# Peptides against a protein of PDB entry 2QAS: the designs that were tried, part 109

Target 1, 120 residues: chain A of PDB entry 2QAS
Amino acid sequence: PPEDLMQYEAMAQDALRGVVKAALKKAAAPGGLPEPHHLYITFKTKAAGVSGPQDLLSKYPDEMTIVLQHQYWDLAPGETFFSVTLKFGGQPKRLSVPYAALTRFYDPSVQFALQFSAPE

## One batch from the design tools (peptide; made by RFdiffusion4, then SolubleMPNN)

Design b2_p26_8_s3 (from b2_p26_8, 15 letters changed)
Fold by OpenDDE base, seed 1:
Structure b2_p26_8_s3 (fold): chain B 120 residues (1-120), chain A 26 residues (1-26)
Amino acid sequence: as target 1 above (120 residues)
Amino acid sequence: PVPAFPSEAERAAIAAAVARHAPRIE
């Protein structure tokens, strides 16, 4: 097949990552997500730009899945990454995740799903 | 309340659900 010099697949992936960003912005808005919507977000923990406590990242050396429903605080969706506070071992931990690190996104309330190819 | 960090079983179930419901880029 002809060589794709436009990188359409990558562009499509980025567009879909925009859906995640938009969803997180809705979640961060006053009132949060409308029930029963909640988000499962999976990302590569060793991807560039991923930041968090060592004990948490060490437990998930490849991928980590977080659930944004009830047990999250200070969700801050930026333009290139989002940050959120989660309880781990009873302690609040701050995670920063670039959208480029995402591999899966799922809202089981409506079975909306996205999957991404994220380089490590 | 649903924990912020799913169990292995739940992660597997979510992965399967995503595989079924996520659109594919050809």
Scores: peptide ipSAE 0.419, ipTM 0.877, DockQ to the pose 0.713
Fold by OpenDDE base, seed 5:
Structure b2_p26_8_s3 (fold): chain B 120 residues (1-120), chain A 26 residues (1-26)
Amino acid sequence: as target 1 above (120 residues)
Amino acid sequence: PVPAFPSEAERAAIAAAVARHAPRIE
């Protein structure tokens, strides 16, 4: 097939990452997500910019899925990454995840889904 | 309350659901 010098696929992927960012900003707003909406977010733990506790990241050496419904705090969606506090082993742990590290996004309440290609 | 970190089984189910419902770029 002809070479796509515009790289439309990559541009489309990045545009769709904007949906995740927007959804997280809604989740971070006072009152959180409107019920019954909640988010399953999967990302590559070894992707550039991903940071968090060693014990947590060691448990998920390839990819990690987090659920944003009831057990999350201080969600801070930035322009290039988001950070959030989650309970792990009964202790609050801070995660920082670039949107570029995302591989899956899902809201089961309305079966809305997105998938992305993310480098290791 | 729903745990923040789903089990492998649940993650697999979500992955399958995403495969079914996510838009694809041809």
Scores: peptide ipSAE 0.434, ipTM 0.881, DockQ to the pose 0.687
Fold by OpenDDE base, seed 3:
Structure b2_p26_8_s3 (fold): chain B 120 residues (1-120), chain A 26 residues (1-26)
Amino acid sequence: as target 1 above (120 residues)
Amino acid sequence: PVPAFPSEAERAAIAAAVARHAPRIE
């Protein structure tokens, strides 16, 4: 096969990461996501830029999946990463996740899915 | 309500669903 010097695959993956960012921005807007939409987001916990409480990250040493439906607060989707507050063990914990750390995105309400290759 | 941190079983089910529905890039 001919050599791709444009790196189209990488461009396409970055564009799809943009979908996640856009979806999170919709979720962060007043009123949240329109029902029944909700998001399952999986990411590598040891990826560069990921930060959160030690007890939470220790429980998920490789990958972590979070659900944004009813139990999340202060979702802040930035340009390169998003942060959100979730309850773990009954206590609020703040997580910061770069979009580059994502491995899966899923909205079961419409079966919309995305997969990403994320370096550890 | 749905927990913020899914069980292993649910994570596996989601992974399977994503494998079926996610678009394939080159």
Scores: peptide ipSAE 0.437, ipTM 0.883, DockQ to the pose 0.709
Fold by OpenDDE base, seed 2:
Structure b2_p26_8_s3 (fold): chain B 120 residues (1-120), chain A 26 residues (1-26)
Amino acid sequence: as target 1 above (120 residues)
Amino acid sequence: PVPAFPSEAERAAIAAAVARHAPRIE
């Protein structure tokens, strides 16, 4: 096949990452996501820019999946990364995840799914 | 309520669902 000098695949991936960002911004707005929408987000824990408590990240040395439905607080979707507070071991933990670290995005309520290639 | 950190089994189920429903970029 001919060489793609435009790198359309990468462009498409970036555009789709924008969907995740937009969805998170909707979730962060007053009232949260419209029920029954909720999000399953998977990312590479060792990707550049990922930060959080050592005990939490140690439990998930490769990939971590978080669920944003009822048990999350202070969701802050920035332009390059989002941060959120989740309960782990009964304690609130702040997690920061660059959109570039994402590998999966899923909303089971409507079976909307996205898959990404994330560098470490 | 759904826990913030799903079990491996649930994660596997979600991964399977994503594999089925996520658009492919060739």
Scores: peptide ipSAE 0.439, ipTM 0.881, DockQ to the pose 0.709

Design b2_p26_8_s4 (from b2_p26_8, 13 letters changed)
Fold by OpenDDE base, seed 3:
Structure b2_p26_8_s4 (fold): chain B 120 residues (1-120), chain A 26 residues (1-26)
Amino acid sequence: as target 1 above (120 residues)
Amino acid sequence: LVPSFPSAEEQAAIAEAVARHAPRIE
């Protein structure tokens, strides 16, 4: 078969990651997400660029899922990563996750889901 | 009300639910 010199598959994957970024930007805007929309985000905890409390990351050595619905603060969606504050054990903890570390994205309200290949 | 972080069991349940709705990358 002919060789793809355009790398369309990679471009498509990047575009899909762009959906997550855009969704998070909507969530970070004043007023947050329109109800009942909320986000389930799964990522590789050991991926490069992932930052957070050691005790939390140790508890989830492979992947973990965070839910952005009722209890999250200071969501900051950057161009390459996003950061958010969540309460763990009653204490606020800051998490920073590169979009490249994501493996799953889901909005149960409309059953919209995305799956990504993330580096180990 | 959704807790900030799911338990190990919840994580598995969530992962399973997401997998059922997400397209597979093969």
Scores: peptide ipSAE 0.024, ipTM 0.566, DockQ to the pose 0.546
Fold by OpenDDE base, seed 4:
Structure b2_p26_8_s4 (fold): chain B 120 residues (1-120), chain A 26 residues (1-26)
Amino acid sequence: as target 1 above (120 residues)
Amino acid sequence: LVPSFPSAEEQAAIAEAVARHAPRIE
């Protein structure tokens, strides 16, 4: 097969990561996501820039999925990463995830899904 | 009530859904 010197796959994935960022920005806006939309986000826990509770990250050495629907606070979607507060073990914990660390994105309300190749 | 972190079963269901509906870029 012919060689792709344009790296279209990488460009396409980066563009699609923009969808996740945009969705999170909508979620962070006043009023949150319009019902019944909610998000399942999967990411590599050991990817560069990932920050969170040690016990949680230790429990998920490869990747983990978080749910943004009813139990999340202070969602802050930046340009290169987003942060959010989630309860784990009954305690609120701050999680910071670079968009580059994402491997999956899913909104079951409309069955919209994305998957990405993420660095370790 | 949807938990902050999905169960293993839910994660599997999500993974399956992603495989079915995610755009193929590879």
Scores: peptide ipSAE 0.023, ipTM 0.561, DockQ to the pose 0.688
Fold by OpenDDE base, seed 2:
Structure b2_p26_8_s4 (fold): chain B 120 residues (1-120), chain A 26 residues (1-26)
Amino acid sequence: as target 1 above (120 residues)
Amino acid sequence: LVPSFPSAEEQAAIAEAVARHAPRIE
């Protein structure tokens, strides 16, 4: 088969990561996501640029899934990463996750799913 | 109300849903 010198698959993956970024920007806007939309986001916890509480990252050494529905605060979707405050054992903790670290994105309300290859 | 961190079982269900519904690149 002919070689893809354009690297279309990689470009398509980057474009799809843009969907996650756009969805998070909608979530961060005044009023949040339109109900019943909510987001399950899975990422590699050891990927470059991931930061968060040590106890949490230690508990999930490979991948972690967070849920953005009702119990999240100060969602800040940047151009290359997003940050969000979530409660662990009642204590607010800040997570920072590069979009490049994502492996899964899912909105159960409409069964919209994305899967990504993330660096090891 | 969905918890901030889903259980292992819920994460597995999410993974399965992702596999079924994720766009395919030809």
Scores: peptide ipSAE 0.023, ipTM 0.557, DockQ to the pose 0.633
Fold by OpenDDE base, seed 1:
Structure b2_p26_8_s4 (fold): chain B 120 residues (1-120), chain A 26 residues (1-26)
Amino acid sequence: as target 1 above (120 residues)
Amino acid sequence: LVPSFPSAEEQAAIAEAVARHAPRIE
């Protein structure tokens, strides 16, 4: 088969990462996500740009999944990464995740799922 | 915070959904 020098698959994945960004922007808007929508977001914890509680990230050396439903605050979806405050051990902690670090996105309410290849 | 998706049933549903939305060249 001919060699794909355009890297179309990678471009398509990047475009689909835009869906996650858009969904997070909707979640961050006034009123939040419309019920019953909620988001499962999985990312590589060692990917470049990921930041958060060191002890937490150490506990999950490969991937971590966060759920954005009722217990999240100050969701800030930027252009290249998003940040959010979640409670870990009862304490609020700030987590910052580049979209490039994502490996899964899922909304159980409508069974919408995306999968991505993310570098370590 | 979830280390993995909760159930085998949900895992299967996710797999199917991913298959439907994953990029493909046809």
Scores: peptide ipSAE 0.021, ipTM 0.543, DockQ to the pose 0.252

## One batch from the design tools (peptide; made by RFdiffusion4, then SolubleMPNN)

Design b2_p27_1_s1 (from b2_p27_1, 8 letters changed)
Fold by OpenDDE base, seed 1:
Structure b2_p27_1_s1 (fold): chain B 120 residues (1-120), chain A 27 residues (1-27)
Amino acid sequence: as target 1 above (120 residues)
Amino acid sequence: ASSEPDPAEVAQAEALGPAQTAALAAA
């Protein structure tokens, strides 16, 4: 097949990661997401830039999925990564996830799904 | 095609109630 020197697929994926960023910015705004919207975000735990409790990340050697609906605090969607405080085992933990580490995004309320190819 | 994730795969699965679990499983 012809060689794509433009890397269109990569560009498309980057653009779609922008959707996640935008969605998170909406979620971070006063009032949060409009009900019943909520987000399931999956990412590679070993991807560069991923930060969080070692014990937690160790439980998910490949990927982990977090949900943003009722129990999330201080959501900070930056330009290259987002950080958020979630409860695990009843304890609040801070996670920082680069958008480049994402592999899946899903909003059940409207069955909106996105899949991404992330680095190992 | 993509579907709702398995509740067991969600890091905060412990916070999901029966109704939420059922909804995810049915999707």
Scores: peptide ipSAE 0.156, ipTM 0.608, DockQ to the pose 0.051; fails the geometry check
Fold by OpenDDE base, seed 2:
Structure b2_p27_1_s1 (fold): chain B 120 residues (1-120), chain A 27 residues (1-27)
Amino acid sequence: as target 1 above (120 residues)
Amino acid sequence: ASSEPDPAEVAQAEALGPAQTAALAAA
């Protein structure tokens, strides 16, 4: 097959990661997400730049899925990563996740799905 | 298969109400 020196697929993935960033910025705005929208975000827990409580990340050696709907606080979507406070077992924990670590994004309310390749 | 995640994969079990749990299980 012809050699793609432009790397179009990678560029397309980068653009679609921008959709996730934009969605999170909407979620972080006053009032949160417009109902009934809510977000399921899956990421590689061992990807570079992922940070959080060791005990929590140890439970998910490969991937973790978080949900942003009823219980999330201080969502901060930056340019290269987002951070958010979520409750696990009733305890608030802070997670920081680079967009490059994402493998899946889903909004069930409108069945909008994105999949990404992430570093091992 | 559905694009909805398995409920067991969601880290915040307490974040899912009955309707959400059912939807994920049915996916």
Scores: peptide ipSAE 0.274, ipTM 0.696, DockQ to the pose 0.052; fails the geometry check
Fold by OpenDDE base, seed 4:
Structure b2_p27_1_s1 (fold): chain B 120 residues (1-120), chain A 27 residues (1-27)
Amino acid sequence: as target 1 above (120 residues)
Amino acid sequence: ASSEPDPAEVAQAEALGPAQTAALAAA
């Protein structure tokens, strides 16, 4: 097949990352996500810009999935990354994840899934 | 397929109810 010099697939993925951002903005709004919607977000823990407790990130050297349903706080969806507080072992931990680090987005309530190719 | 649990299940299991855990496992 002919070579794609436009990199349409990459552009499409960038557009789809916008879906995640929009979904998180809805989740961050007062009242949170409308039931029964909830999010499973997977990201590369070693991707540039990923920030969080060293012990936690070290525990998941490749990818990590977080669940945003009933136990998340102070969700802040920025333009480049989002941050959220989750409890691990009963302790609140702050995670900061660039949208570019995402590899999977899933909402089981409606079986909506997205997959992304994140940089190493 | 991997027999290891999902990272979210391991990390957030204590904060998730049985239905949520089941959903995670099925995701």
Scores: peptide ipSAE 0.038, ipTM 0.607, DockQ to the pose 0.051
Fold by OpenDDE base, seed 5:
Structure b2_p27_1_s1 (fold): chain B 120 residues (1-120), chain A 27 residues (1-27)
Amino acid sequence: as target 1 above (120 residues)
Amino acid sequence: ASSEPDPAEVAQAEALGPAQTAALAAA
């Protein structure tokens, strides 16, 4: 097939990343996500813009998955990245993740899944 | 492969209840 100079697939992926952003904004709203919705989010831990405690990120040299359901605080979904406080080993830790770092999004309640290509 | 994540990939596995763990394990 001819080469796609419009980069439609990349544009489509970016549009779908917007779904994740919108979902996180719903999760950050008062009252949180409408039950039983909850989110599994997978991202490349070494992607540009990913920030978090060294001890945590060292345990996940490639990817890690976080779940937003019962134990999350101060979810702040910005336009290019989101930040959230989660508990790991009983300790609250702050993560900052660009949407571009995401590789997977899943809501088990309705079996909605998205997969993305993310840069290193 | 299942659309559900591998339990080994979930950083907050300690916070997942029995039902969630079972669902992930069965994926």
Scores: peptide ipSAE 0.156, ipTM 0.611, DockQ to the pose 0.052; fails the geometry check

Design b2_p27_1_s2 (from b2_p27_1, 8 letters changed)
Fold by OpenDDE base, seed 4:
Structure b2_p27_1_s2 (fold): chain B 120 residues (1-120), chain A 27 residues (1-27)
Amino acid sequence: as target 1 above (120 residues)
Amino acid sequence: ASSEPDPAEVAAMEALGPAQTRALAAA
């Protein structure tokens, strides 16, 4: 097949990553997401820009899936990354994840799912 | 209390198939 010099797939991924950012901004707004919407986000833990507790990230050497539903605080969706506080083992942990590190986005309430290719 | 994913919902997510550069499913 002919070589895609336009790199359409990459452009499409960038566009779709915008959906995730928009969804997170909705979640961060007053009142949060409208019930029963909640988000599952998977990302490469070793991707550039990913930041969080060493003990937590060590448990997930490749990818980690977080859920934004019942236990999350101070969600801050920036332009290039988002940060959020989650509880693991009853202990609050702050994570910072670049949108470029995402590999999957899912909202079980409506079965909406996206998948992305994320470089390390 | 924990922010850990629900195994059932994770399974449902995985059941949607391999990753693609597009919406795999939507309401």
Scores: peptide ipSAE 0.238, ipTM 0.719, DockQ to the pose 0.394; fails the geometry check
Fold by OpenDDE base, seed 1:
Structure b2_p27_1_s2 (fold): chain B 120 residues (1-120), chain A 27 residues (1-27)
Amino acid sequence: as target 1 above (120 residues)
Amino acid sequence: ASSEPDPAEVAAMEALGPAQTRALAAA
């Protein structure tokens, strides 16, 4: 097969990361996501730019999945990363995750899923 | 109260695989 010097697959994946960003922006808007939409986001915990409580990140040495449905606050979807406050064991934890660190996105309500390769 | 994911929904997510991403990229 011909050699792809354009890296179209990587370009496509990067474009699809934009779907996650857009979805998060919708989630952050007044009123949040339209019911019953909710988001599952998986990311590499050791990826560059990932920030959060050490105890939490240490518990998930490779990947961590978070859910944005009922227990999240101050969702801030930036251009390169998003931050959000989640509760674990009743304690609020602030996470900051670059979109480049994402490996999976899923909305169970409509079974929409995306998978990405992310640097470890 | 917890922000932890539902194991059942996580399992469903993992069962889907990468096919949808490939399909969307091609479209």
Scores: peptide ipSAE 0.252, ipTM 0.724, DockQ to the pose 0.604
Fold by OpenDDE base, seed 5:
Structure b2_p27_1_s2 (fold): chain B 120 residues (1-120), chain A 27 residues (1-27)
Amino acid sequence: as target 1 above (120 residues)
Amino acid sequence: ASSEPDPAEVAAMEALGPAQTRALAAA
């Protein structure tokens, strides 16, 4: 097959990652997501740029799925990564996740899903 | 209070298949 000099697959991936960013920006707006929408986000915990409490990340050596529904705070969706505070065991944990680290995005309310390959 | 995912919803998400560039939606 001929060489793709346009890199269409990469562009398509970037576009779809943009959906996640946009959804998170909606979630971060006053009032949050319109019910019953909520977000499941899976990412590679060892991917470059991922940061959070070592004790938490140690529980998830490969992938971690977080849910943004009722228990999340200070969601800050940036241009290349987002950060959010979640509670585990009653303790607030701050996570920072580059969009490039994502492997899945899912909104069960409308069964909308995106899947990505992610570097480690 | 917990931010842990619902196992049933996680299972449904994972049932969609392995990681690959793809968009799915059920109408």
Scores: peptide ipSAE 0.250, ipTM 0.718, DockQ to the pose 0.366
Fold by OpenDDE base, seed 2:
Structure b2_p27_1_s2 (fold): chain B 120 residues (1-120), chain A 27 residues (1-27)
Amino acid sequence: as target 1 above (120 residues)
Amino acid sequence: ASSEPDPAEVAAMEALGPAQTRALAAA
């Protein structure tokens, strides 16, 4: 088949990752997301740039799913990664995740989902 | 209260299909 020198697939993936960033920026705005919207985000825990408590990440050697709905604080969606404080076992923990590490994005309220391939 | 995912919603997410290099689904 013809060789794609434009790398359309990569450009499309990058654009779709932009949707995640935009959604997180909406979530970080005053008042948060409009009800009943909430976000499920799955990412490769060993991907470059992922950081957080070792005790937490060690429980998920491959992928981890977090939910941004009821218990999250200081959501900071940057240009290349986002950080957020979540509670696990009642303990606040800060996670920092590059958008490139994401493998799934899901909003159950409208069943909107995106899937990505992230480096191992 | 915690930041742990709802098992039912996680199941629904996973039921959408296997991981792909690029995929989009919307109801």
Scores: peptide ipSAE 0.235, ipTM 0.706, DockQ to the pose 0.379

Design b2_p27_1_s3 (from b2_p27_1, 9 letters changed)
Fold by OpenDDE base, seed 3:
Structure b2_p27_1_s3 (fold): chain B 120 residues (1-120), chain A 27 residues (1-27)
Amino acid sequence: as target 1 above (120 residues)
Amino acid sequence: ASSEPDPAEVAQGEALGPAQTAALAAA
């Protein structure tokens, strides 16, 4: 097959990452997500730019899925990454995840799913 | 559409153990 020098698939995936960003912006707005919407976000824990508690990330050496529904705080969806506070062991922990590290996005309330390839 | 995330990879605060993770994924 002919070579794709335009890298269309990469462009398409990048555009779809915009859906995740937009969804997170809705989640971060006052009032949060409209029920019953909630987000399952999966990412490569060792991807460049991923930041969080070492002990937590070590429990998930490959991928980790976080759920944003009722227990999340200070969600900050930036242009290249988002950060959010979740409680683990009763203690608030901050996670920062570049959109490029995402491998899956899912909203079970409406069965909307997206999958991405992410660098290690 | 697709199935829900694998319960072994799901985490949300207190829901880090196998039992809690499974419950979370099923929600």
Scores: peptide ipSAE 0.036, ipTM 0.633, DockQ to the pose 0.056
Fold by OpenDDE base, seed 5:
Structure b2_p27_1_s3 (fold): chain B 120 residues (1-120), chain A 27 residues (1-27)
Amino acid sequence: as target 1 above (120 residues)
Amino acid sequence: ASSEPDPAEVAQGEALGPAQTAALAAA
């Protein structure tokens, strides 16, 4: 097959990353996500732009999944990354994750899933 | 070793490791 110089697959992936951003913006809105929707977000912890507690990131050297349903605070979905406060071992920690670092997005309530190729 | 997490366990803001992530994806 001929070589794709338009990089359509990459463009499609970027468009789908927009779904995650939009979903997080809904989650950050007053009232949060409409029940029973909740989000499982997996990302590469060593990807460029990922920021968080050293102890936490050291515990998850490759990938980690966070769940946004009952216990999350100050979710701030920006244009290129989102930040959120989550409890780990009872301690509130702030995470900052670029959308480009995502490898999986899942909403089990409707079994909606997306997978992405993330750089490292 | 990590067992497959239950909905109540993963409904919280705690992070899931690779084993738990794989289990959830397979379930």
Scores: peptide ipSAE 0.036, ipTM 0.603, DockQ to the pose 0.077
Fold by OpenDDE base, seed 2:
Structure b2_p27_1_s3 (fold): chain B 120 residues (1-120), chain A 27 residues (1-27)
Amino acid sequence: as target 1 above (120 residues)
Amino acid sequence: ASSEPDPAEVAQGEALGPAQTAALAAA
């Protein structure tokens, strides 16, 4: 088959990762996400740049899914990664996740889904 | 069709409301 020197698939993935970033920026705005929207975000926990409590990440050696709906604080969607505070076992924990580490994005309210390739 | 993730993959249920928590448990 013809060789794709333009790497269109990779460019398309990057563009779609931009959708996640934009969605998180909406979630970070005053008032949060417009109901009933909420986000399921899955990422590779061992991907470069992923940061969080060791005990927490140790429970998820491959992938981890977080939900942004009712209980999240200080969501900070940067240009290359986002950080957010979530409660686990009642304790607030800070997570930092590069967009490149994402493998799935889903909003059940409108059944909007995106899947991505991430570092193994 | 895409669906909500498996409950075992979701790290914090505290972020969900009662209805969503129930949905995850049933998935």
Scores: peptide ipSAE 0.037, ipTM 0.598, DockQ to the pose 0.055
Fold by OpenDDE base, seed 1:
Structure b2_p27_1_s3 (fold): chain B 120 residues (1-120), chain A 27 residues (1-27)
Amino acid sequence: as target 1 above (120 residues)
Amino acid sequence: ASSEPDPAEVAQGEALGPAQTAALAAA
């Protein structure tokens, strides 16, 4: 097969990751997401730049899915990563996740899904 | 919604693939 020197696949993935970033920025705005929109976000827990409590990340050695609907605080969608506080076992935990670590994004309210290649 | 959802709830796949958009029946 011909060699793609333009790296179109990587460009497309970057663009689609931008959708997640944009969605999170909407979620972080006053009033949050418009009902009934909510977000399922899956990421590789061992990807570079992923940060959170060791015990929590150890519980999910490969991938972890978080839900942003009711129980989230201080959502901060940056340019390269987002951070958010979620409760696990009733305790608030801060997670920082690079967009590059994402493997799946899903909004069940409109059945919108994105899948991504992510580093190991 | 749970902060620790069951991966099956969102039909989490086993393997990584190229970026794609799809409509899913799962909630």
Scores: peptide ipSAE 0.031, ipTM 0.586, DockQ to the pose 0.269

